Peptides against a protein of PDB entry 6JX3. Designs and how they scored, part 81

Target 1, 85 residues: chain A of PDB entry 6JX3
Amino acid sequence: AEFRLRPEISVAQTDYGMVLLDGRSGEYWQLNDTAALIVQRLLDGHSPADVAQFLTSEYEVERTDAERDIAALVTSLKENGMALP

## One batch from the design tools (peptide; made by RFdiffusion4, then SolubleMPNN)

Design b2_p27_8_s4 (from b2_p27_8, 7 letters changed)
Fold by OpenDDE base, seed 2:
Structure b2_p27_8_s4 (fold): chain B 85 residues (1-85), chain A 27 residues (1-27)
Amino acid sequence: as target 1 above (85 residues)
Amino acid sequence: SEAEALVAANGPPANRLDAPALAPRPR
Protein backbone atom coordinates (compact mmCIF):
# COMPACT_ATOMS: atom_id res chain seq x y z
CA ALA B 1 0.00 0.00 0.00
CA GLU B 2 1.28 3.43 -0.95
CA PHE B 3 1.93 5.86 1.87
CA ARG B 4 0.17 9.15 1.27
CA LEU B 5 -0.70 12.16 3.32
CA ARG B 6 -4.27 13.35 3.45
CA PRO B 7 -4.92 16.14 0.96
CA GLU B 8 -5.41 18.72 3.69
CA ILE B 9 -1.96 18.00 5.13
CA SER B 10 1.01 20.03 4.00
CA VAL B 11 4.68 19.61 4.75
CA ALA B 12 7.09 22.38 5.62
CA GLN B 13 10.70 22.60 6.64
CA THR B 14 11.21 25.06 9.47
CA ASP B 15 13.98 26.17 11.77
CA TYR B 16 12.49 23.76 14.28
CA GLY B 17 12.46 20.85 11.84
CA MET B 18 9.85 19.22 9.67
CA VAL B 19 6.27 20.27 10.32
CA LEU B 20 3.00 18.74 9.16
CA LEU B 21 0.05 21.12 8.99
CA ASP B 22 -3.63 20.33 8.77
CA GLY B 23 -4.88 23.14 6.57
CA ARG B 24 -8.46 22.69 7.68
CA SER B 25 -8.05 22.65 11.45
CA GLY B 26 -4.87 24.66 11.69
CA GLU B 27 -3.25 22.04 13.87
CA TYR B 28 0.36 21.25 13.15
CA TRP B 29 2.92 18.76 14.37
CA GLN B 30 6.67 18.88 14.65
CA LEU B 31 8.65 15.78 13.76
CA ASN B 32 12.06 14.95 15.10
CA ASP B 33 14.81 14.26 12.62
CA THR B 34 14.33 10.51 12.54
CA ALA B 35 10.59 10.76 12.07
CA ALA B 36 11.10 13.34 9.35
CA LEU B 37 13.55 11.10 7.55
CA ILE B 38 11.13 8.19 7.65
CA VAL B 39 8.23 10.29 6.39
CA GLN B 40 10.31 11.80 3.62
CA ARG B 41 11.43 8.38 2.43
CA LEU B 42 7.90 7.03 2.54
CA LEU B 43 6.59 10.01 0.60
CA ASP B 44 9.31 9.44 -1.96
CA GLY B 45 7.78 6.03 -2.60
CA HIS B 46 9.97 3.78 -0.50
CA SER B 47 8.24 0.97 1.34
CA PRO B 48 8.57 0.58 5.10
CA ALA B 49 10.89 -2.32 4.38
CA ASP B 50 12.99 -0.09 2.16
CA VAL B 51 13.16 2.53 4.88
CA ALA B 52 14.17 -0.05 7.46
CA GLN B 53 16.93 -1.26 5.19
CA PHE B 54 18.08 2.29 4.65
CA LEU B 55 18.21 2.99 8.38
CA THR B 56 20.12 -0.16 9.20
CA SER B 57 22.56 0.49 6.38
CA GLU B 58 23.27 4.11 7.21
CA TYR B 59 22.94 4.13 10.98
CA GLU B 60 23.76 2.01 14.00
CA VAL B 61 20.29 0.59 14.49
CA GLU B 62 18.94 -2.93 14.52
CA ARG B 63 16.47 -4.00 11.87
CA THR B 64 13.78 -4.90 14.37
CA ASP B 65 14.08 -1.52 16.08
CA ALA B 66 13.83 0.28 12.77
CA GLU B 67 10.80 -1.73 11.72
CA ARG B 68 9.06 -1.14 15.03
CA ASP B 69 9.57 2.59 14.99
CA ILE B 70 8.51 2.91 11.37
CA ALA B 71 5.36 0.94 12.05
CA ALA B 72 4.56 2.98 15.14
CA LEU B 73 5.09 6.24 13.29
CA VAL B 74 2.92 5.20 10.36
CA THR B 75 0.19 4.13 12.76
CA SER B 76 0.35 7.45 14.56
CA LEU B 77 0.21 9.39 11.32
CA LYS B 78 -2.90 7.50 10.26
CA GLU B 79 -4.60 7.70 13.64
CA ASN B 80 -3.96 11.42 13.96
CA GLY B 81 -5.48 12.08 10.55
CA MET B 82 -2.30 12.98 8.73
CA ALA B 83 -1.87 9.93 6.52
CA LEU B 84 -4.43 8.08 4.46
CA PRO B 85 -5.31 4.55 5.61
CA SER A 1 4.36 28.24 3.24
CA GLU A 2 1.34 28.27 5.50
CA ALA A 3 3.08 26.05 8.02
CA GLU A 4 6.12 28.28 8.03
CA ALA A 5 3.92 31.31 8.58
CA LEU A 6 2.20 29.64 11.51
CA VAL A 7 5.51 28.74 13.10
CA ALA A 8 6.74 32.27 12.61
CA ALA A 9 3.62 33.72 14.21
CA ASN A 10 2.99 31.22 16.98
CA GLY A 11 6.25 29.40 17.52
CA PRO A 12 6.83 25.69 17.14
CA PRO A 13 3.80 23.45 17.41
CA ALA A 14 2.92 21.98 20.75
CA ASN A 15 1.92 18.81 18.95
CA ARG A 16 4.90 16.57 18.46
CA LEU A 17 5.41 13.31 16.65
CA ASP A 18 8.77 11.71 17.21
CA ALA A 19 10.40 8.44 16.42
CA PRO A 20 11.95 8.26 19.86
CA ALA A 21 13.42 4.81 19.95
CA LEU A 22 15.61 5.56 16.98
CA ALA A 23 18.61 7.56 17.96
CA PRO A 24 20.59 6.34 15.03
CA ARG A 25 24.22 7.25 14.90
CA PRO A 26 25.88 7.27 11.52
CA ARG A 27 28.01 4.25 10.76
Scores: peptide ipSAE 0.284, ipTM 0.741, DockQ to the pose 0.760
Fold by OpenDDE base, seed 5:
Structure b2_p27_8_s4 (fold): chain B 85 residues (1-85), chain A 27 residues (1-27)
Amino acid sequence: as target 1 above (85 residues)
Amino acid sequence: SEAEALVAANGPPANRLDAPALAPRPR
């Protein structure tokens, strides 16, 4: 399934990093650089597997760790109402 | 954007979503 943000979520690039805002609730979240990178790649149409490969290629991280963090982040984004199921 | 305006006016949000284990160092 395609990774997509919910329609009410807006994205901003700030001096503090990537921010996601829920236009309905007014809640907003700051992502660390790695989370932002993952979200950006997913939104660009890369699969979680693609992103894991990218991370292991560009950064000092093991594939298993990359896959775990990507999965956890995607889960959090869905559970917190930012990403569609 | 609205998010940009909020951050500019009020600072960064308290809510965080991090990929902590990945705080990966570039190769």
Scores: peptide ipSAE 0.281, ipTM 0.747, DockQ to the pose 0.742; fails the geometry check
Fold by OpenDDE base, seed 3:
Structure b2_p27_8_s4 (fold): chain B 85 residues (1-85), chain A 27 residues (1-27)
Amino acid sequence: as target 1 above (85 residues)
Amino acid sequence: SEAEALVAANGPPANRLDAPALAPRPR
């Protein structure tokens, strides 16, 4: 399934990093650099597997750890109402 | 954007989504 943000969610790049805002509720979240990278790649159409491969190539991280973090982040984004199920 | 204006006016959000288990160092 394609990763998508909910229509009410907006993305901004700030001096503090990437921020996601729910325009209806007013809740907003700051992403750390790794989370931002993952979200950007997913929004560009890369699969979680693609992103895991990218992370293991660019950073000192094992494939299993990358996959787990990606999955956890996606779950959090869905549970917090930022990404579509 | 609305998010940029909000951060400018109020500072960074208290809510955070980190990929914490990935504090990966560049190779």
Scores: peptide ipSAE 0.288, ipTM 0.745, DockQ to the pose 0.724
Fold by OpenDDE base, seed 1:
Structure b2_p27_8_s4 (fold): chain B 85 residues (1-85), chain A 27 residues (1-27)
Amino acid sequence: as target 1 above (85 residues)
Amino acid sequence: SEAEALVAANGPPANRLDAPALAPRPR
């Protein structure tokens, strides 16, 4: 399934990093740079496997670690109401 | 954007969503 944000979620690039805002509740979250990178690539249509490959190719990261963090992030985005299931 | 305005008014959010095990160094 394709990764998508819920329509009420806004994205902003700030001096503090990437921020996601729920326009209905007013709750917002700051993403660290790695989380932001993952979200951006998922939104561009890359699969989690694609993103893991990218991370291991560009950065000093093991594939297993990349896969676990991507999976955990996607789960969190869905559970916090930012991403569609 | 609304998110930008919120950060400008209130500062960075207390809520965080990090990819914790990844502080990747460029190869």
Scores: peptide ipSAE 0.260, ipTM 0.742, DockQ to the pose 0.749

## One batch from the design tools (peptide; made by RFdiffusion4, then SolubleMPNN)

Design b2_p28_1_s1 (from b2_p28_1, 15 letters changed)
Fold by OpenDDE base, seed 2:
Structure b2_p28_1_s1 (fold): chain B 85 residues (1-85), chain A 28 residues (1-28)
Amino acid sequence: as target 1 above (85 residues)
Amino acid sequence: NEERNRRELEKVREALEKKVRERREERE
């Protein structure tokens, strides 16, 4: 399934990083720079595999570590009500 | 940088609320 944010989630770019705001509850989360890049690429339609390859080229991380980070982030976003299942 | 990347998600401080609201209003 494609990665999608929940309809009530708004994205804001700030000088502190990407922020995801729940317009209903008012709760919001800040993404670190790596997470922001992952989310941006996923929202643009890149697969997790694509993103993992991208991360390995931009950062000194192993492919398996990148894949784990992506999976963990996606899980967190879904569990915190920001991304659709 | 490792400390900044330790947590992928963190609750944003109240000081960021204004900026977030402004960006949302600009987009709507």
Scores: peptide ipSAE 0.027, ipTM 0.483, DockQ to the pose 0.033
Fold by OpenDDE base, seed 4:
Structure b2_p28_1_s1 (fold): chain B 85 residues (1-85), chain A 28 residues (1-28)
Amino acid sequence: as target 1 above (85 residues)
Amino acid sequence: NEERNRRELEKVREALEKKVRERREERE
């Protein structure tokens, strides 16, 4: 299943970093650089495995850590109403 | 797990709203 944001969520690039805006609540969430990269890659259609591999090369992180970060972020985005289940 | 989620996401509503307002006021 593809990773998708909820319809009410807007993405913006700001001088603070990548921001997700909930158009209904007005709540803003800023993604750190790693989270932003994960979200961007997933939205572009890359698989979690693709993203994990990319993170290991881009940031020289361990594969296991990359996999945990991706899983944690996706879970957070879904539970906080930003991503579709 | 919750701690990890908080590391990846942070609430920046107030700062962003302030910045948007300031930019609008500068244009007016």
Scores: peptide ipSAE 0.038, ipTM 0.473, DockQ to the pose 0.029; fails the geometry check
Fold by OpenDDE base, seed 3:
Structure b2_p28_1_s1 (fold): chain B 85 residues (1-85), chain A 28 residues (1-28)
Amino acid sequence: as target 1 above (85 residues)
Amino acid sequence: NEERNRRELEKVREALEKKVRERREERE
C-alpha cells in the first residue's frame, strides 16, 4: 500500500527539524531525524523494506530494529491522523 | 539528546521546553 499523508497535513522544514501541521485543527508535530528520514523516503515511494535497508547503512541500527521503528512510526502517523490508513 | 529523540513524534512545544532545560543544565 502507498504511504500518503492526509490532505489537511502540511510539511514544513524548520531549524528544529521536519514539522507536520494539521491545517484543520492547528495541531503540529516535530519529527526526530530518524522519523523525518523515514517519512521522506516513504513519500518518495520507497518500500518499508527499502527504508529499513537504508537505515542500517546510515545509522548503527540492526535490520530488525529498523523494521520495528518504521512500523511503529507508520502506525503512530495513522493513529495521530497524519497518514491515510 | 537521547530523551528528546526517544519519541519519533513530539509536539513542537515539548521539544522546545526540553531544549531550554538542556541549555540550563549546561550552564550549571
Scores: peptide ipSAE 0.029, ipTM 0.458, DockQ to the pose 0.038
Fold by OpenDDE base, seed 5:
Structure b2_p28_1_s1 (fold): chain B 85 residues (1-85), chain A 28 residues (1-28)
Amino acid sequence: as target 1 above (85 residues)
Amino acid sequence: NEERNRRELEKVREALEKKVRERREERE
């Protein structure tokens, strides 16, 4: 399924990295570099499998770990009201 | 970098850069 942020979520790039802003609640979330990369790739239309492959090629992470990180991040984004279910 | 990468997602507790504030203001 397509990964999308909720319409009230804005993305900002800062010196500290990617920030997600909920325009309705005013809540802010900061992504670490890996999470930001994952979100960027997913928003660009890449599949989780694509992203996992990308992470394994660009970082010293195992495929299984990359897949778990992506799944965990997506779950967190949904549960914290940033991504659509 | 490792310290910043400790958490995938964290609440930003301190003031953010102007661009973040402006994004909020644009929605309000």
Scores: peptide ipSAE 0.028, ipTM 0.491, DockQ to the pose 0.030

Design b2_p28_2_s1
Fold by OpenDDE base, seed 5:
Structure b2_p28_2_s1 (fold): chain B 85 residues (1-85), chain A 28 residues (1-28)
Amino acid sequence: as target 1 above (85 residues)
Amino acid sequence: MEARRRRIEEQRRRREERERELRRALEE
């Protein structure tokens, strides 16, 4: 399924990183650079596999580690009410 | 003592600047 944010979530680009804002609660979360990159690529329609390949090339991480990081982030975003299930 | 005070003041200023920038970005 396509990765999507919940409709109440807004994205802000800042010099300190990507920020996700819940328009209903007013809560927001700042993503680190790696998480922001993953979210951006997923929102652009790249598959988790595509993103994993990208991370291995950019950060010299093992493919398996990249896949785990992506899966963990996606799970966290869903559990925290930022991404659709 | 003055150098430590200046560093604390600079760190506070940087945090306040960051918070203002984040707030502005979220309001746009």
Scores: peptide ipSAE 0.030, ipTM 0.408, DockQ to the pose 0.022
Fold by OpenDDE base, seed 2:
Structure b2_p28_2_s1 (fold): chain B 85 residues (1-85), chain A 28 residues (1-28)
Amino acid sequence: as target 1 above (85 residues)
Amino acid sequence: MEARRRRIEEQRRRREERERELRRALEE
């Protein structure tokens, strides 16, 4: 399934990382560097598997850990109303 | 005591700077 943000969510790039803003509630979330990288690659059309491979190569993390981090982040973004189900 | 005060003031300044930058980025 394609990863997409909800229409009301805006993305801002800052020196402190990616920020997601809900234009309806005014709530916003700052992503850490790893989460921002994951979201960027998913939005660019990479699959979770592609992102996991990328993380293992760039950050020397284990594949299983990368997959878990991606899954947890995607779930969180969906549950918090930032990403479409 | 002076060193701790300076650290608190620096942390506050950094927080305020971050909040201003985030606000600007979200308004653009």
Scores: peptide ipSAE 0.029, ipTM 0.405, DockQ to the pose 0.023
Fold by OpenDDE base, seed 3:
Structure b2_p28_2_s1 (fold): chain B 85 residues (1-85), chain A 28 residues (1-28)
Amino acid sequence: as target 1 above (85 residues)
Amino acid sequence: MEARRRRIEEQRRRREERERELRRALEE
């Protein structure tokens, strides 16, 4: 399934990085650079596997670690009500 | 004593500036 944010979630680009804002609750989260990159790529329609491959080339991380980081981030975004299940 | 006070005041100012900037960016 395609990764999507919930309708109430807005993306803001700030000088401090990408921020996700829940327009209903006012709660927001600042993403670090790696998380922002993952979210951007997923929203662009890349698969987690594609993103993992990209991270291995961009940050010299091991494939397994990249996959784990992506999975953890996606899980967190879903659990915190930012991404659709 | 004065140097420590200045550092604390600078750190407070920087935090307040960052918080205001983030708030403004989210309101846009």
Scores: peptide ipSAE 0.027, ipTM 0.398, DockQ to the pose 0.020
Fold by OpenDDE base, seed 4:
Structure b2_p28_2_s1 (fold): chain B 85 residues (1-85), chain A 28 residues (1-28)
Amino acid sequence: as target 1 above (85 residues)
Amino acid sequence: MEARRRRIEEQRRRREERERELRRALEE
């Protein structure tokens, strides 16, 4: 399934990195560079597998570690009400 | 207290399940 943010969540690019904004509550979450990269690529329509491959190539991380990072991030975003289930 | 603990445990279990499912899908 395609990764999607909840409709109330918007993305802001800041000098400090990507920020996810909840338009209803006014809460926001700053992503670190790796998380931002993952979210960007997922939002651009890349599959989690594509992102994992990209991370392995870009950061010289093991595929399994990249997969875990993506899984953890996506899960966190869903649980924190930022991404659709 | 017990009900809250159970909810937290269930949330953790569901999180771990989702993470495993995504990992399995990535490994396919």
Scores: peptide ipSAE 0.017, ipTM 0.422, DockQ to the pose 0.018

Design b2_p28_2_s3
Fold by OpenDDE base, seed 5:
Structure b2_p28_2_s3 (fold): chain B 85 residues (1-85), chain A 28 residues (1-28)
Amino acid sequence: as target 1 above (85 residues)
Amino acid sequence: AAERARRKAEQRRRRREEEERERREALE
C-alpha cells in the first residue's frame, strides 16, 4: 500500500527540520534529518525498498539496518496518528 | 467553476496558515 499521511496532518519545512502538524489537535512533531528524508521519499511515491537503497548510499548503513529504521519510523507514524494504516 | 476555484483558494489559505503555525511552534 502507498504511504500516506492522514488528511488532518500537514507538512512544513522549518529551520529545525520537517514538522508534521495535526490540524485538529494542534499536536506537532519535529522529524530528525533521517526521518524527514524517509518521509519525503515515501510521500514522493518511493517504496520502502527504494528508500532503503537510498539510505545505504547516503549514510553508509547496512541494508538490513536501513529497512529496520524505515519500518520503525512507519510504525511510529501510524501509531502516533500521523500516517494512514 | 467559481465554487471549485473558491474551494481551491480556501485550501491554499488553510495550508499556509498551518505551515505558519508549524513554523512558529518549531521556533518556540
Scores: peptide ipSAE 0.017, ipTM 0.381, DockQ to the pose 0.017
Fold by OpenDDE base, seed 4:
Structure b2_p28_2_s3 (fold): chain B 85 residues (1-85), chain A 28 residues (1-28)
Amino acid sequence: as target 1 above (85 residues)
Amino acid sequence: AAERARRKAEQRRRRREEEERERREALE
C-alpha cells in the first residue's frame, strides 16, 4: 500500500526540520531528522524496504533498527491522524 | 556514527533548499 498523508495535513520545511500541520485542528508535529527523512522518502514513492536500506547506508544503523524505526513512525503517524490507514 | 549521520542530513537539507530556490528563481 502507498504511504499517504491525510488531505488536511500539510508539510512545511523549516530551519528546524520538517513540520506536519493539521489544517483542521491547528495541531502540528515537528519531526526529528530521521523521521523527516523516512516520511520524505515514503512520500516520494519509496517502499519501506528501500527506506530501510537507505537508512542503513546514510546513518550507519543496523537494518533491524531501521525497520523498527520505520514501522514505529508509520504506526504513530496513522494513530495521530496524520497518515491514511 | 550519530555525528556523521547529522552532517549527512544537514548536507542533504542544504542541497534541497538550494534546489528549491533554483526552481523558484526559474519560475519567476
Scores: peptide ipSAE 0.036, ipTM 0.486, DockQ to the pose 0.117
Fold by OpenDDE base, seed 2:
Structure b2_p28_2_s3 (fold): chain B 85 residues (1-85), chain A 28 residues (1-28)
Amino acid sequence: as target 1 above (85 residues)
Amino acid sequence: AAERARRKAEQRRRRREEEERERREALE
């Protein structure tokens, strides 16, 4: 399924990284550079596999670690009510 | 010298408090 944010979630770019803001609650979460990159590419329609391949090229991470990080982030975003199931 | 040292210590404390807040608000 396509990765999508919930409609109440907005994205802001800050000097400290990407921020996801819930427009209803005012709650927000900051993403580190890796998480921001993952979210951006997923929102652009790249698959988790595409993102993992990209991360292995951008960072000194193994493919398995990249895949785990992506899965963990996506799970967290869904559990925290930022991403659609 | 003591006043400058105090100001520097306060600035370092504020920076640490900001960094701790940012880490608390970080998802990943």
Scores: peptide ipSAE 0.016, ipTM 0.366, DockQ to the pose 0.025; fails the geometry check
Fold by OpenDDE base, seed 1:
Structure b2_p28_2_s3 (fold): chain B 85 residues (1-85), chain A 28 residues (1-28)
Amino acid sequence: as target 1 above (85 residues)
Amino acid sequence: AAERARRKAEQRRRRREEEERERREALE
């Protein structure tokens, strides 16, 4: 399944990192550097498996931990109304 | 010059308020 943001969500780059803006509520969500990296790669069309492989090399983490972090982030983004189900 | 300085100060204030909100509303 393709990862997509909800149509009301806009992406902005700030000095503190990637920010997601809800154009309807006006709420902002800041992503930490790891979360921003995951979201950007998913939006660029990389699979969760590609992102997990990338994280293992970039942060020297275990593959299973990278996969868990990606799954947790994607779940949070969906539950908070930023990503489509 | 003073008007441009005021506009710049207001823009900086708005930016700081936005950055503070973004930091407070940090998801992950």
Scores: peptide ipSAE 0.017, ipTM 0.400, DockQ to the pose 0.020

Design b2_p28_2_s4
Fold by OpenDDE base, seed 3:
Structure b2_p28_2_s4 (fold): chain B 85 residues (1-85), chain A 28 residues (1-28)
Amino acid sequence: as target 1 above (85 residues)
Amino acid sequence: AAAREERKRRQREEREERERRAEREREE
């Protein structure tokens, strides 16, 4: 399934990194550098597998760890009401 | 976070290289 944010969630680029903002509640979440990179690539239409390959090439991380980090992040974004199921 | 660990690794390597240079300069 294609990764998408919920309609009320917007992305802001700040001096401290990427922030996701809920326009209805006013709640926001700051992403760390790796999470921001993952979200950007997914929103650009890359698959989780593409993002995992990208992480292993840009950072000294194992493929299995990259895949786990992506899966955990996507799950968290869905559970916290930021991404569509 | 992968990016954070990369930064920490590079900072450690740069410190170790600086220490090795300082040791050689004391022996000369």
Scores: peptide ipSAE 0.055, ipTM 0.440, DockQ to the pose 0.090
Fold by OpenDDE base, seed 2:
Structure b2_p28_2_s4 (fold): chain B 85 residues (1-85), chain A 28 residues (1-28)
Amino acid sequence: as target 1 above (85 residues)
Amino acid sequence: AAAREERKRRQREEREERERRAEREREE
């Protein structure tokens, strides 16, 4: 399934990174640079595998670590009500 | 976390490149 944010979630770009705002609750989450990159790439239509490959190149992280970080982030975003299941 | 470590790595590399350049300029 394609990664998508919930309809009530908006994205803001700030000097401190990407912020996800829940328009209903007013809650917001500030993403670190790596998480922001992952989310942006996923929203642009890249697969988790594409993003993992990108991370290994851009940040010189191990492929397994990149995949784990992506999976953990996606899971967290879904569990926290930011991303669609 | 990766982005922070990447920034630190790049800053170190840029410093080392600057130091190498300065060394070459002193030898010329």
Scores: peptide ipSAE 0.047, ipTM 0.432, DockQ to the pose 0.074
Fold by OpenDDE base, seed 1:
Structure b2_p28_2_s4 (fold): chain B 85 residues (1-85), chain A 28 residues (1-28)
Amino acid sequence: as target 1 above (85 residues)
Amino acid sequence: AAAREERKRRQREEREERERRAEREREE
């Protein structure tokens, strides 16, 4: 399934990094550098497998650790009402 | 998490390079 944000969620680029804003509640989340990279790549249409491979090339991390980080982030974004299930 | 761990790794490598340089300078 394609990764998508909920329609009420907007993306802002700030001096502090990528921020996700809920236009209905006014709640927002600041992403760390790795999470911002993952979200951007997923929104650009890359698969989780593509993103995991990309992370192993950009950072000195194991493939399994990259896959776990992506899965945890996607789960968190869904649970916090930012991403569609 | 990967970017944070990468920054920590780089800081460790820079420290170890500085320590190796200081050790060589003391032996000369």
Scores: peptide ipSAE 0.061, ipTM 0.442, DockQ to the pose 0.098
Fold by OpenDDE base, seed 5:
Structure b2_p28_2_s4 (fold): chain B 85 residues (1-85), chain A 28 residues (1-28)
Amino acid sequence: as target 1 above (85 residues)
Amino acid sequence: AAAREERKRRQREEREERERRAEREREE
């Protein structure tokens, strides 16, 4: 399934990096650089496998570690009500 | 976070390169 944010969630680029904003609650979540990169690639239509390959090329991380980071982030975004299940 | 560890890695490498250059300049 394609990664999608919930309709009430918007993306803002700030001096501190990517921020996800909940338009209903006013809550916001600041992403670190790695998380922002993952989210942006997923929103652009790349698969988790594509993102994992990209991370292994951009950073000195193993493929399995990249896959775990992506899975953990996606899970967190779903659990925090930012991404659709 | 991969980006944070990558930044730390680069900072260490840059420090080590500066130290190696300073050692070479003292041997000249």
Scores: peptide ipSAE 0.060, ipTM 0.442, DockQ to the pose 0.087

Design b2_p28_3_s2 (from b2_p28_3, 12 letters changed)
Fold by OpenDDE base, seed 2:
Structure b2_p28_3_s2 (fold): chain B 85 residues (1-85), chain A 28 residues (1-28)
Amino acid sequence: as target 1 above (85 residues)
Amino acid sequence: KRPYVRPSITRIDLSTEEGRRIRAAVEA
């Protein structure tokens, strides 16, 4: 399924990196550079497999590790109410 | 290839000065 943020979530690009704001709860979430890169690509329509391939081609990471990290991030975003299930 | 850092998300603590600075940047 397509990765999507919940409608109440706003994305901000700051000098501190990507920040997600939950307009209902008022909570702010900071993403590090890797997480921001993954989220941006997913929002652009790339699959987790596409993102994993991108990471392994650009960074010193193995495919299996990249896939696990992407899956863990997506799970966290869903569990913390930022991404739709 | 570039060094890899695992992805992370962190809830911002708005009771700290850094947290308030980040919020200010978001609202700007």
Scores: peptide ipSAE 0.715, ipTM 0.924, DockQ to the pose 0.858
Fold by OpenDDE base, seed 5:
Structure b2_p28_3_s2 (fold): chain B 85 residues (1-85), chain A 28 residues (1-28)
Amino acid sequence: as target 1 above (85 residues)
Amino acid sequence: KRPYVRPSITRIDLSTEEGRRIRAAVEA
């Protein structure tokens, strides 16, 4: 299934990095550069496998670590009400 | 290859000055 944000979530690009705003709860979530990169690629339609390949090709990270980090981020986004299940 | 930093997502504490600065940037 494709990665999607919940309708009430807004994405803002700021000088402090990517921020997600929950329009209903009023909560703000800050993503670091790596998280923002992952989210951006997922929203663009890339699979987690695609993103892992990208990370290992561009950054000093092993494939297994990249895959774990992507999965953990996606889980966090879903559990904290930012991404659709 | 570039140095890798683990992805992180953090709820912003709006009771802090930094949190309010980020909110202001979002709402701008």
Scores: peptide ipSAE 0.719, ipTM 0.925, DockQ to the pose 0.855
Fold by OpenDDE base, seed 1:
Structure b2_p28_3_s2 (fold): chain B 85 residues (1-85), chain A 28 residues (1-28)
Amino acid sequence: as target 1 above (85 residues)
Amino acid sequence: KRPYVRPSITRIDLSTEEGRRIRAAVEA
């Protein structure tokens, strides 16, 4: 399934990193660099498997850890109303 | 390869000065 943000979510690039704004609730969410990288690649159409491969190629992380972290982030984004189920 | 930091998302506390600075940056 395609990863997509909910329509009420806006993405902002700031000096503090990527920030997501929920236009309905007024909540702001700050992403660290790794989370921002993952979200950007998913929005570009890369699969979680693609992202995991990218992370293991560029960073000192094992495949299983990368997969776990991606899955946890996606789950968090969905549960907090930022990404579509 | 570069050092790895686990991904994180944090809800911004708008009652703090830091939170208000981030909001200002978003709205700019």
Scores: peptide ipSAE 0.718, ipTM 0.925, DockQ to the pose 0.856
Fold by OpenDDE base, seed 4:
Structure b2_p28_3_s2 (fold): chain B 85 residues (1-85), chain A 28 residues (1-28)
Amino acid sequence: as target 1 above (85 residues)
Amino acid sequence: KRPYVRPSITRIDLSTEEGRRIRAAVEA
């Protein structure tokens, strides 16, 4: 299914990198550069497979590791209430 | 190819100066 953030989540680009704000809980979440890149591509409509291919072509990472890292990040975003199930 | 760093997300601790600075940047 399509990756989407929950309506209450705001995205901010700062000197500290991408930050997600949960407008209901008041929690702020900082993404490192890799996480931000993955989230940006997913929000742009790329599939996890697309993102994995992108990572392996640009970075020193194996396909299996990229796929695992993307899946883990998506799971974390959903479990922490930032992304829709 | 560029060095790879695994993705991470971290909840910001707003009781710290660093956390408050990040919040200020978000709200600006």
Scores: peptide ipSAE 0.718, ipTM 0.925, DockQ to the pose 0.865

